# Peptides against a protein of PDB entry 3MAZ, part 33

Target 1, 99 residues: chain A of PDB entry 3MAZ
Amino acid sequence: VLNPMPACFYTVSRKEATEMLQKNPSLGNMILRPGSDSRNYSITIRQEIDIPRIKHYKVMSVGQNYTIELEKPVTLPNLFSVIDYFVKETRGNLRPFIC
Target 2, 99 residues: chain A of PDB entry 3MAZ as posed
Amino acid sequence: VLNPMPACFYTVSRKEATEMLQKNPSLGNMILRPGSDSRNYSITIRQEIDIPRIKHYKVMSVGQNYTIELEKPVTLPNLFSVIDYFVKETRGNLRPFIA

## One batch from the design tools (peptide; aimed at target 1 S42 L70 E89)

Design b2_p26_7_s2 (made by RFdiffusion4, then SolubleMPNN; from b2_p26_7, 10 letters changed)
Fold by OpenDDE base, seed 5:
Structure b2_p26_7_s2 (fold): chain B 99 residues (1-99), chain A 26 residues (1-26)
Amino acid sequence: as target 1 above (99 residues)
Amino acid sequence: MTEYDYDYSTPESDLPPGEPLSLLQP
């Protein structure tokens, strides 16, 4: 039995995610996508506070949890929590891309 | 919902050291 993935999850490459966010910024600015390794993921964002900036973050599977690869790593219990963290930590600047 | 073909060929992360998510706050 498979658990549902966050609504902003798409089976797309780094390049495709960038293009999606640039094409429809009104739909959100954060995408979750598969990583290059099994059970790992990546977050692609397009912030627009000053100027549009694209950034990518690794979300590494660690046991039953996920660790966001930041200078100070953050470990969370599931991918929904990962998305929530990005939203809350940026005080709503980041919003999941929903199309 | 749009379909895309996955083709990974670039690094997964390019976060510069010292850039926490708090810097993305409004």
Scores: peptide ipSAE 0.199, ipTM 0.694, DockQ to the pose 0.284
OpenDDE base, seeds 1, 2, 3, 4: peptide ipSAE 0.169, 0.193, 0.188, 0.172; ipTM 0.671, 0.694, 0.675, 0.667; seed 2 fails the geometry check

Design b2_p26_7_s3 (made by RFdiffusion4, then SolubleMPNN; from b2_p26_7, 11 letters changed)
Fold by OpenDDE base, seed 5:
Structure b2_p26_7_s3 (fold): chain B 99 residues (1-99), chain A 26 residues (1-26)
Amino acid sequence: as target 1 above (99 residues)
Amino acid sequence: MTEYDYDYSTPESSLPPGEDLSLLQP
């Protein structure tokens, strides 16, 4: 039995994620992707307030939870919560990329 | 981790911690 992944999860590289977001900004600006290490993930975003900005965040698997590698780390129970956090903390500026 | 990168040669694991997400608010 496998648990479902967030709709914005894609098995793509850092570069591919960047290109996806740049090519179709109307579909969303946040992608969840595999990390370099087992059980870890990364999030690539393309926010557009003043100018387009591409940023990457590391989501580390810690025990049964996930920690977003920020200056002030945030730990959440699952990947869906991680996506929700990005949406809420940016007050809707970030939206999951739905292809 | 958070960073603007264009050559993608630097391992992702080497990127510095990300900035506070509140900085991305409209």
Scores: peptide ipSAE 0.534, ipTM 0.852, DockQ to the pose 0.515
OpenDDE base, seeds 1, 2, 3, 4: peptide ipSAE 0.357, 0.291, 0.525, 0.508; ipTM 0.732, 0.723, 0.840, 0.815; seed 3 fails the geometry check

Design b2_p26_7_s4 (made by RFdiffusion4, then SolubleMPNN; from b2_p26_7, 11 letters changed)
Fold by OpenDDE base, seed 4:
Structure b2_p26_7_s4 (fold): chain B 99 residues (1-99), chain A 26 residues (1-26)
Amino acid sequence: as target 1 above (99 residues)
Amino acid sequence: MTEYDYDYSVPESSLPPGEDLSLLQP
């Protein structure tokens, strides 16, 4: 069965996402979740490069694409590509949270 | 209402920086 959304997408709040990542770091460290608007999303990550750090990124729907709000914005065609970007950009450090 | 803060720096990598993937975007 094909999922229309990335496997790490969960209908959770910022707080819930943070808790999920903190409680089960072995399952991954990146969650895609709904934004304040139904058309937008947020990415919550928990990296442990030096010390554990929780960060949140905006993924804005722009037309049929999505823009990750970064210092240098990145626009991609779909949410799967958004997840792929985070994985690749961090050379595998970020992994989708799968429970 | 509560307003949340967001991060804008590219997430860190455990390995040395590589190609800027932003160049690959459509």
Scores: peptide ipSAE 0.527, ipTM 0.839, DockQ to the pose 0.067
OpenDDE base, seeds 1, 2, 3, 5: peptide ipSAE 0.525, 0.520, 0.511, 0.526; ipTM 0.834, 0.830, 0.829, 0.833

Design b2_p26_8 (made by RFdiffusion4)
Pose (drawn by RFdiffusion4):
Structure b2_p26_8 (pose): chain A 99 residues (1-99), chain P 26 residues (1-26)
Amino acid sequence: as target 2 above (99 residues)
Amino acid sequence: LDELKEDPDLEGQSEEDFLFLDVPPS
């Protein structure tokens, strides 16, 4: 079986992720990346609801699950589920960045 | 919360920026 990282996962920095989203909005507006100074992960998104805004979110590895650090944290079993949650919670506004 | 505020990936963000997802109107 294949169990890769999500399609929007890139081994890039916060800065590199920000630049990728600005340069190619047509390819998506969400990138998953290694968490700086941790074995966790970060999501970087570029939303254009009111004005363009770059936002970053922490996704923590906890046991065999991942916890998205939100006002009300959400825990899911794998990173594909985390991407699904971001898409669902934003009602389809967020789309994975497919380079 | 203090640990999240010190996280490098959240530098320069307010609490609202990293604790809340923006949702467009229906």

Design b2_p26_8_s1 (made by RFdiffusion4, then SolubleMPNN; from b2_p26_8, 8 letters changed)
Fold by OpenDDE base, seed 4:
Structure b2_p26_8_s1 (fold): chain B 99 residues (1-99), chain A 26 residues (1-26)
Amino acid sequence: as target 1 above (99 residues)
Amino acid sequence: LEELKKDPDLAGQTEEDYLTLEVPPA
C-alpha cells in the first residue's frame, strides 16, 4: 500500500534519474526514487553551482519516519518533508523535477 | 515526457554515496 508520493518521485534507476535530470534541467534538478531496499529511497540531484554535478543520497525508512543519510543525519516524518528539507537547506538551489 | 523511463524492476539497485548538501556561495 502506497500513500500519495511527492511529485518528484519516479520509479526509475540511478542511471535513468541521472539521464532525466541531464536532458531537462529546466524542469528541476532533484528526483526521489526507490532505493536498493524496498522500503528505502534515494535522492538524485544535479547541481550547477560551479560545474554540473550529479549526487545521490540515501533516505532510509526507520519506523514511520525517514532519515536522510548525511554527516549529521536528519530524521523527518514523511517523504514530503524530505523534499522540503533538500529545498530549504540549499536555499532553493534544489527544486523538485516536475515533468 | 516520452523520453522518461519508468521501470520499477530496474530501480533501486545501487548504493548512494553523498553525505553533504552543497549550498551556493553567498
Scores: peptide ipSAE 0.324, ipTM 0.727, DockQ to the pose 0.265
OpenDDE base, seeds 1, 2, 3, 5: peptide ipSAE 0.314, 0.294, 0.323, 0.297; ipTM 0.724, 0.707, 0.728, 0.707

Design b2_p26_8_s2 (made by RFdiffusion4, then SolubleMPNN; from b2_p26_8, 10 letters changed)
Fold by OpenDDE base, seed 4:
Structure b2_p26_8_s2 (fold): chain B 99 residues (1-99), chain A 26 residues (1-26)
Amino acid sequence: as target 1 above (99 residues)
Amino acid sequence: MEELEKDPDLAGQSKEDYLTLEVPPE
C-alpha cells in the first residue's frame, strides 16, 4: 500500500503553483509539487513578511529519506516531516495550501 | 485538481532567496 501524500501536494507546475498561491492566499502559502525527477519534489512558497515573495526549494529523495536543499541541508524521514519543518522553522508563517 | 506538467526550479540560484527560510520578526 502506498503512503498518502501531504495535503498540500499537488501535481502542478511551478507556474501553476505560484498562481494558486497568489489567487487564494487565505488557503495557505506553501505547496509541495513534483520535481523534475520522479522521486524528487519541490516546495513553492509565497511569504508576505514585507512584500510578497515567491521562493522554490528542492526536496531530494535520498534513499528512504528526503533532503531539503538549504544552505545547510536538512534530511527528514518523510514528506510530512518536510512540510512540518517548513512550518516550524518559520514559526507558523508558512502554512500548507489546502483547497 | 488537474494534473499539470512540471517545470524546473529556481532553487539554488540565490542563497538568500532559495537556500534559506525567512522567519518573521517577533
Scores: peptide ipSAE 0.205, ipTM 0.682, DockQ to the pose 0.391
OpenDDE base, seeds 1, 2, 3, 5: peptide ipSAE 0.153, 0.182, 0.170, 0.187; ipTM 0.631, 0.688, 0.658, 0.654

Design b2_p26_8_s3 (made by RFdiffusion4, then SolubleMPNN; from b2_p26_8, 9 letters changed)
Fold by OpenDDE base, seed 3:
Structure b2_p26_8_s3 (fold): chain B 99 residues (1-99), chain A 26 residues (1-26)
Amino acid sequence: as target 1 above (99 residues)
Amino acid sequence: IEELKKDPDLAGQSKEDYLTLEVPPE
């Protein structure tokens, strides 16, 4: 049985994710997508703190958990927690893209 | 100058970009 995926998960490429965020910034600024590796994922964001900036993060599947590759790696139990982390750490500046 | 990641998921970004989360000013 497969658990549901976060609402901001889309089976899109890095380029497509960037285009989605740029085209409809009002719908959110964070997308979870498949990584280049089978069991890994990537997060694409478009933050507009001062100027619009596209950034990509790596989320590695480690055992039954997921590790966000940051300066100080963060390991979480599921992808929902991963999304929650991005939202909370940016004080709500990052919001899942809902299309 | 910052190094750019070769990994396709992170390519074209400096380490500062893909390893940090920006928090808006309070």
Scores: peptide ipSAE 0.346, ipTM 0.802, DockQ to the pose 0.639
OpenDDE base, seeds 1, 2, 4, 5: peptide ipSAE 0.242, 0.191, 0.248, 0.239; ipTM 0.736, 0.670, 0.732, 0.725

Design b2_p26_8_s4 (made by RFdiffusion4, then SolubleMPNN; from b2_p26_8, 8 letters changed)
Fold by OpenDDE base, seed 5:
Structure b2_p26_8_s4 (fold): chain B 99 residues (1-99), chain A 26 residues (1-26)
Amino acid sequence: as target 1 above (99 residues)
Amino acid sequence: IEELKKDPDLEGLSEEDYLTLEVPPA
């Protein structure tokens, strides 16, 4: 039984994700995508705090949880929680890209 | 375990992989 993926999940490459965010910033600024290794993911964002900046983060599958690779790693139970974390920690600056 | 290819679009092969979340001013 497969659970649904977050709405901002797309089977795209790092480059494609960057292009998507740049082309339609009004649709959101955060994309979840497959990582280079099986069962891992990556998040690409395009924040506009001072100037537009593209950044990529690693989301590693660890057991039944996911760990966001940050200076202080954060482990969460599912990908939906991962998305929520990015939204919450940036006080809503990051929003899932809904195509 | 999959072996990473040397592709600039793959994860971990760029200095642009970040470890911090930027928060807007309070």
Scores: peptide ipSAE 0.292, ipTM 0.673, DockQ to the pose 0.463
OpenDDE base, seeds 1, 2, 3, 4: peptide ipSAE 0.260, 0.262, 0.282, 0.265; ipTM 0.658, 0.655, 0.669, 0.658

## One batch from the design tools (peptide; aimed at target 1 Q47 L70)

Design b2_p27_1_s1 (made by RFdiffusion4, then SolubleMPNN; its pose is not in this set)
Fold by OpenDDE base, seed 4:
Structure b2_p27_1_s1 (fold): chain B 99 residues (1-99), chain A 27 residues (1-27)
Amino acid sequence: as target 1 above (99 residues)
Amino acid sequence: EEEEKEKEEREEEQKELQEELRKAREA
């Protein structure tokens, strides 16, 4: 089944995303959400490396691509690739939140 | 020894990623 948006995309606020991840950590620890009044997005994660940590990252729409706002920016062709990047680079530590 | 070097490289790569995330611009 193909979807126009990644499975972990939800039209939720920063606060709501945080609550979702905290409430059901077994369902995943990464959410993609809309940016504020823009074509951009944000990624909210809840990593449990040492202790649970909630963090948010900007995903900026640049031309036909998307750039993850990191110290060393990462540009990818689509949002599916953005999610894939977070999963692969963390060797599975991050998993899309599926409810 | 080569196996250990590969492991070390992977661990360093993960440390680099985690550091990137730590310093990333938050939204």
Scores: peptide ipSAE 0.160, ipTM 0.613, DockQ to the pose 0.053
OpenDDE base, seeds 1, 2, 3, 5: peptide ipSAE 0.143, 0.141, 0.097, 0.094; ipTM 0.619, 0.609, 0.594, 0.607

Design b2_p27_1_s2 (made by RFdiffusion4, then SolubleMPNN; its pose is not in this set)
Fold by OpenDDE base, seed 1:
Structure b2_p27_1_s2 (fold): chain B 99 residues (1-99), chain A 27 residues (1-27)
Amino acid sequence: as target 1 above (99 residues)
Amino acid sequence: SEEEEKEKEEEERRKELQEELEKARNA
């Protein structure tokens, strides 16, 4: 199966992404979605470490790479790597939302 | 060594992301 985009990518709004994660937490807690501008994206997560918390991160297209907008930005080669980064760096706490 | 530097860099990135995830973000 050829997937041009990560499986957790959905053409949904910030609000819709939040609702998806809240309604079916068993399916995952991370969604990649279109950003407000052209080639940019956003990631919405719902962590449940202590209590459910929704947070959003900007993923900016920079040349042939992507930069996660953090206090100290992280640049990766593709969107699959972006998703992998969130999964690995949180030691599995974050998992792509698959439905 | 390069290996030690790489490990240190990865550890720092992990700590920074965890810290960032604990902060409020709006995007």
Scores: peptide ipSAE 0.153, ipTM 0.692, DockQ to the pose 0.080
OpenDDE base, seeds 2, 3, 4, 5: peptide ipSAE 0.123, 0.078, 0.130, 0.150; ipTM 0.670, 0.575, 0.653, 0.690; seed 5 fails the geometry check

Design b2_p27_2 (made by RFdiffusion4)
Pose (drawn by RFdiffusion4):
Structure b2_p27_2 (pose): chain A 99 residues (1-99), chain P 27 residues (1-27)
Amino acid sequence: as target 2 above (99 residues)
Amino acid sequence: SDLEHYKTLLEEHFGENMVKQLMKEEE
């Protein structure tokens, strides 16, 4: 079976992820990347609800699950589920960045 | 006033938990 990283996962820095989203909004507005200084992960998004805003979120590896660090944390079993949550919670406003 | 306006736009487009997290960062 195939079990790769999510399609919007790129081994890029916070800065590189920000630049990728600004340069190609047509390709999506969400990137999953390695967490700086940890084996965890970060999500970088660019949303244009009111004005363009870049936001970053921490996704922590906890046991065999991942916890999205929100006001009310959410725990899911894999990274595809985390991407699904970000899309669902934003009602489809967030779309994975497909380079 | 700008924060209330932004919050209203977020509620129209996002779930409550995400709105709460974004508002915490904005304040």

Design b2_p27_2_s1 (made by RFdiffusion4, then SolubleMPNN; from b2_p27_2, 17 letters changed)
Fold by OpenDDE base, seed 1:
Structure b2_p27_2_s1 (fold): chain B 99 residues (1-99), chain A 27 residues (1-27)
Amino acid sequence: as target 1 above (99 residues)
Amino acid sequence: EEIEKLKELLEKNYSENFVNTELKELL
């Protein structure tokens, strides 16, 4: 059966996500996690271009779709597409954290 | 090889641009 959530989704806090990414960077650098007491989600990444940096982003649930908070907002039909968007826009630099 | 190095730099450039300029960071 298909998973209802992306493989990089974990029911973890901002802090826990940070710890996961720092502990095992070889497993990926992007985590999807629940937002704070809402139907929304957050993306936590560990970017390592110059130095390792942790950053967080908002994914808003809008109806049955999801909107990434960008300068120009992007709305996608599901969370899998959200993850794909992050991967594509970074040309594969961002990779889902799989453990 | 040089081609792979250039691809890596390009990927980093795209990633850096998207992450640091297009995405709105949650502070």
Scores: peptide ipSAE 0.445, ipTM 0.834, DockQ to the pose 0.210
OpenDDE base, seeds 2, 3, 4, 5: peptide ipSAE 0.094, 0.085, 0.410, 0.412; ipTM 0.689, 0.676, 0.751, 0.752

Design b2_p27_2_s2 (made by RFdiffusion4, then SolubleMPNN; from b2_p27_2, 15 letters changed)
Fold by OpenDDE base, seed 3:
Structure b2_p27_2_s2 (fold): chain B 99 residues (1-99), chain A 27 residues (1-27)
Amino acid sequence: as target 1 above (99 residues)
Amino acid sequence: SELEELKKKLEEVMSKNFVETELKELE
């Protein structure tokens, strides 16, 4: 039984995610995608404050929770909370990509 | 207004700090 996924989740590769964000920046600048390891995920962002920057981050499944790789790791109860964390920590500069 | 612009700049700085220093980029 799989729980619902965030709206910005897409079954795409790193390359495809980059292209999506570049082609339609008005739709958002953050996507969640499958990671290289089973049950893990990756987040791809395209932040454009000074110049566009594409970066990727790892979200690890740990038990029933998820851990974001930070200097000081943060563990959250679900993927919706993970997305919310990225939005809040960037004061809305990062927004989920919705197409 | 000047105050609104200052708030915007602060938010951008906080966003940059989170992305550039707090998050560990996946290689």
Scores: peptide ipSAE 0.516, ipTM 0.863, DockQ to the pose 0.201
OpenDDE base, seeds 1, 2, 4, 5: peptide ipSAE 0.489, 0.496, 0.493, 0.490; ipTM 0.854, 0.856, 0.854, 0.853

Design b2_p27_2_s3 (made by RFdiffusion4, then SolubleMPNN; from b2_p27_2, 16 letters changed)
Fold by OpenDDE base, seed 1:
Structure b2_p27_2_s3 (fold): chain B 99 residues (1-99), chain A 27 residues (1-27)
Amino acid sequence: as target 1 above (99 residues)
Amino acid sequence: EEIERLEELLRENYGENFVETELKEEL
């Protein structure tokens, strides 16, 4: 089955995403959610390095690609690649939240 | 030590100051 969206995508608000990650940290620490407009998204993460830290990253639709708003922006061909990037570049520190 | 390596990895890949959206989103 080919899914149009990554498994960690949920139609939830910033607040709801935060609550999901806080309540069930064993299920993952990264959620993809709708942005303020129809073609943009946000990534909410909950890292536990020293203390729990919540951060939200903007994923902007640019043409047929997506750009992650980081200090050094990263452009990828699709949302699956966006999720993969967060996972592999953090060597597994970030894992998609699978409910 | 492991924590230090993780922090370094994140800084190298995402920058010293992690850009966080200030977008006030409420679905």
Scores: peptide ipSAE 0.048, ipTM 0.607, DockQ to the pose 0.125
OpenDDE base, seeds 2, 3, 4, 5: peptide ipSAE 0.026, 0.024, 0.035, 0.030; ipTM 0.576, 0.556, 0.572, 0.622; seeds 3, 5 fail the geometry check

Design b2_p27_2_s4 (made by RFdiffusion4, then SolubleMPNN; from b2_p27_2, 13 letters changed)
Fold by OpenDDE base, seed 3:
Structure b2_p27_2_s4 (fold): chain B 99 residues (1-99), chain A 27 residues (1-27)
Amino acid sequence: as target 1 above (99 residues)
Amino acid sequence: KELEEIKKKLEEVMGENFVETEMKEME
């Protein structure tokens, strides 16, 4: 049984997430998805400022928190905060994908 | 102006992307 997750969480592969974002860009450009073998997750984004660009970010479960694997890692208390971080830091350019 | 600022922030703050290579992802 899985506890409540952010609305942009989908049990999809990296490939499927990319296809979802490409097919319906008006629904958002950010997806949270499960990691392959652990209590970790990944964020897939499709940025289209100049040209379409796909990026993936590793979100590691560390104790009771989550760490986004960046050059300067960011640790947050829950997955909702992880999504919020991506939205705020990009001034709303990134939006959770809502089907 | 705004587009360039956002682009710069995405690159500088969000950094390089992560790519899974060995393990197959869940379907």
Scores: peptide ipSAE 0.142, ipTM 0.641, DockQ to the pose 0.078
OpenDDE base, seeds 1, 2, 4, 5: peptide ipSAE 0.110, 0.077, 0.097, 0.076; ipTM 0.631, 0.625, 0.696, 0.591

Design b2_p27_3_s3 (made by RFdiffusion4, then SolubleMPNN; its pose is not in this set)
Fold by OpenDDE base, seed 2:
Structure b2_p27_3_s3 (fold): chain B 99 residues (1-99), chain A 27 residues (1-27)
Amino acid sequence: as target 1 above (99 residues)
Amino acid sequence: EEEEERREEERRKEEEEKRRKEELGLP
């Protein structure tokens, strides 16, 4: 049982997330998903500015916060903020996948 | 010296923004 999760959270694998984004790009291009075998999460995105590009990011649970594993890591208080970060940093280019 | 330091900081911030955009898949 999970606390309220972002709307773009799905209990899917990396492969399934990729397929979801490829099949229905109009619904969004960003999925939050469980980590492989931990309390951590991953973000899968499908950017298609020039060509479709799938990228994955690790979101590590650190205490009561979450750290996005980027070149310069970003720590945020909750998963909603994590989603918001990706939306804002990309000026709305990344959009939560809602189906 | 202060002006040079500010210019270097600006260049560093611009490079960081560029790298962040590339990492997030932006042009």
Scores: peptide ipSAE 0.416, ipTM 0.764, DockQ to the pose 0.739
OpenDDE base, seeds 1, 3, 4, 5: peptide ipSAE 0.412, 0.406, 0.407, 0.409; ipTM 0.761, 0.754, 0.756, 0.754

Design b2_p27_4 (made by RFdiffusion4)
Pose (drawn by RFdiffusion4):
Structure b2_p27_4 (pose): chain A 99 residues (1-99), chain P 27 residues (1-27)
Amino acid sequence: as target 2 above (99 residues)
Amino acid sequence: SPEREYAIKKAEEILEKHPFEEPKEMP
């Protein structure tokens, strides 16, 4: 079976992820990346609801699950599920960045 | 690669499951 990283996962820095989303909004507005200084992960999003805004979120590895660090944390079993949550919670506003 | 094509297919499936409804900000 194939169990790769999510399609919007790129081994890029916070800055590189920000630049990728600005340069190619047509390709999506959400990137998953390695978490700086941890084995965890970060999501970087560019939303244009009111004005363009770059936001970053921490996704922590906890046991065999991942916890999205929100006001009310959400725990899911894998990274595809985390991407699904971000898309669902934003009602489809967030789309994975497919380079 | 086959892994990349599989990951993209899963991303498309997620987008079909949760199509755009209206702008909602991520908290």

Design b2_p27_4_s1 (made by RFdiffusion4, then SolubleMPNN; from b2_p27_4, 10 letters changed)
Fold by OpenDDE base, seed 2:
Structure b2_p27_4_s1 (fold): chain B 99 residues (1-99), chain A 27 residues (1-27)
Amino acid sequence: as target 1 above (99 residues)
Amino acid sequence: SEEEEFAIKRAEEILKKNPFEKKVELP
């Protein structure tokens, strides 16, 4: 099966993504969704460190790559790599939401 | 655990946003 988008990608709004993560935290805590502009995306996460915190990040399409808008921007070749980055760098703290 | 502490710290570190990033309403 050819899947052009990461499994945690959903065509949902910021609000919907937040609700999804809140309702089913056991399914994961990271969602990739469409951004405000075509070709751009956003990532919504729900981390429970001290208390549950919802955060949103911009993933900007730059040329043929994607740049995660962080204090120290990270550019990756595709959206799968973007998701992988968050999973690996946090050693599993972040997990793609799979419903 | 040590692993968990690292994960939490790393998450906070790498996910720090640019403090000067323009506020934008994300859909």
Scores: peptide ipSAE 0.365, ipTM 0.748, DockQ to the pose 0.036
OpenDDE base, seeds 1, 3, 4, 5: peptide ipSAE 0.351, 0.357, 0.361, 0.347; ipTM 0.748, 0.746, 0.742, 0.751; seed 1 fails the geometry check

Design b2_p27_4_s2 (made by RFdiffusion4, then SolubleMPNN; from b2_p27_4 with P2K E16K E22K K24V M26L)
Fold by OpenDDE base, seed 4:
Structure b2_p27_4_s2 (fold): chain B 99 residues (1-99), chain A 27 residues (1-27)
Amino acid sequence: as target 1 above (99 residues)
Amino acid sequence: SKEREYAIKKAEEILKKHPFEKPVELP
């Protein structure tokens, strides 16, 4: 049983997430989605700086926390905090994709 | 603006910190 999930969480594949972000960029540029194994997740972003670029990040469930797999990993207490991290660190450049 | 410049810089930092997860498909 899952607790309430962030609004940008969708049960979609990597490919589907990419298509969603490409088709409706005005709705946001960040999606949270299930990982393929166990209780892990992935973040898909579509950054449009010089040209549109899509990246995917692992969000690993570690105990009761979540670790964003980065060069210097960031551990946070819940998925809402994970989304907040991406938003705040980019001062709003990344925005949750909301249908 | 400085705000936009900062946001872009931070966004690029995130992109560089870890390019991609291993490609996997939903079950």
Scores: peptide ipSAE 0.265, ipTM 0.739, DockQ to the pose 0.035
OpenDDE base, seeds 1, 2, 3, 5: peptide ipSAE 0.236, 0.196, 0.247, 0.100; ipTM 0.708, 0.680, 0.725, 0.636; seed 5 fails the geometry check

Design b2_p27_4_s3 (made by RFdiffusion4, then SolubleMPNN; from b2_p27_4, 8 letters changed)
Fold by OpenDDE base, seed 3:
Structure b2_p27_4_s3 (fold): chain B 99 residues (1-99), chain A 27 residues (1-27)
Amino acid sequence: as target 1 above (99 residues)
Amino acid sequence: SLEEQYAIEKAREILEKHPFEKPVELP
């Protein structure tokens, strides 16, 4: 059974997430989506600093926590905290995509 | 502003200094 998910979570593929972000950039630039298995996820972002750039990050389920696979991995207690990390770390540059 | 510069720098770090996932296709 899947517990409540962040508002920017969508059951979409990497390609679909990219298209969503490209078509409606005003709605946000970050999507959480299913990973390769039922307990892992991926974050897709589309930032426009100089030109539009799309990146995808792994969010691995580890025990009761989640680890964002970065140069220096960050472990957080839940998916809401994962989204919050990206928002706060960039001081709002990244915003959850809300339809 | 300094805050804006900080945000841009942090955003750039995420894009350029951190690894990203390998391609995955959902069934």
Scores: peptide ipSAE 0.250, ipTM 0.710, DockQ to the pose 0.034
OpenDDE base, seeds 1, 2, 4, 5: peptide ipSAE 0.211, 0.078, 0.063, 0.062; ipTM 0.701, 0.616, 0.610, 0.602

Design b2_p27_4_s4 (made by RFdiffusion4, then SolubleMPNN; from b2_p27_4, 11 letters changed)
Fold by OpenDDE base, seed 5:
Structure b2_p27_4_s4 (fold): chain B 99 residues (1-99), chain A 27 residues (1-27)
Amino acid sequence: as target 1 above (99 residues)
Amino acid sequence: SEAEKYAIERALEILEKNPFEKPVELP
């Protein structure tokens, strides 16, 4: 049975995600969005430490799990865990965009 | 805390060095 998508999931393009994060940074700085094919996703983040910086990460469907494309790939059981990874690793620096 | 600050800095450093998504076009 399919679980609901994370709250920061939006059916938007890379460009649209960037614009969303830029327009309302107080609502969060991380968006989950569809990838180029049906089973893959991307994470778009906007960090504003020194200067605003947009980055994108690939989240690949691998079997029933998901792998974040990092130098050392991280495999997690669901998309909620993917979001949790980004939040937890940064101790809250990254927060899901909620609007 | 100092421990939290250190962890955040290290995490940000890791994310900074990690590869980013190649440009894609959604259908």
Scores: peptide ipSAE 0.060, ipTM 0.590, DockQ to the pose 0.035
OpenDDE base, seeds 1, 2, 3, 4: peptide ipSAE 0.052, 0.029, 0.044, 0.035; ipTM 0.593, 0.570, 0.588, 0.527

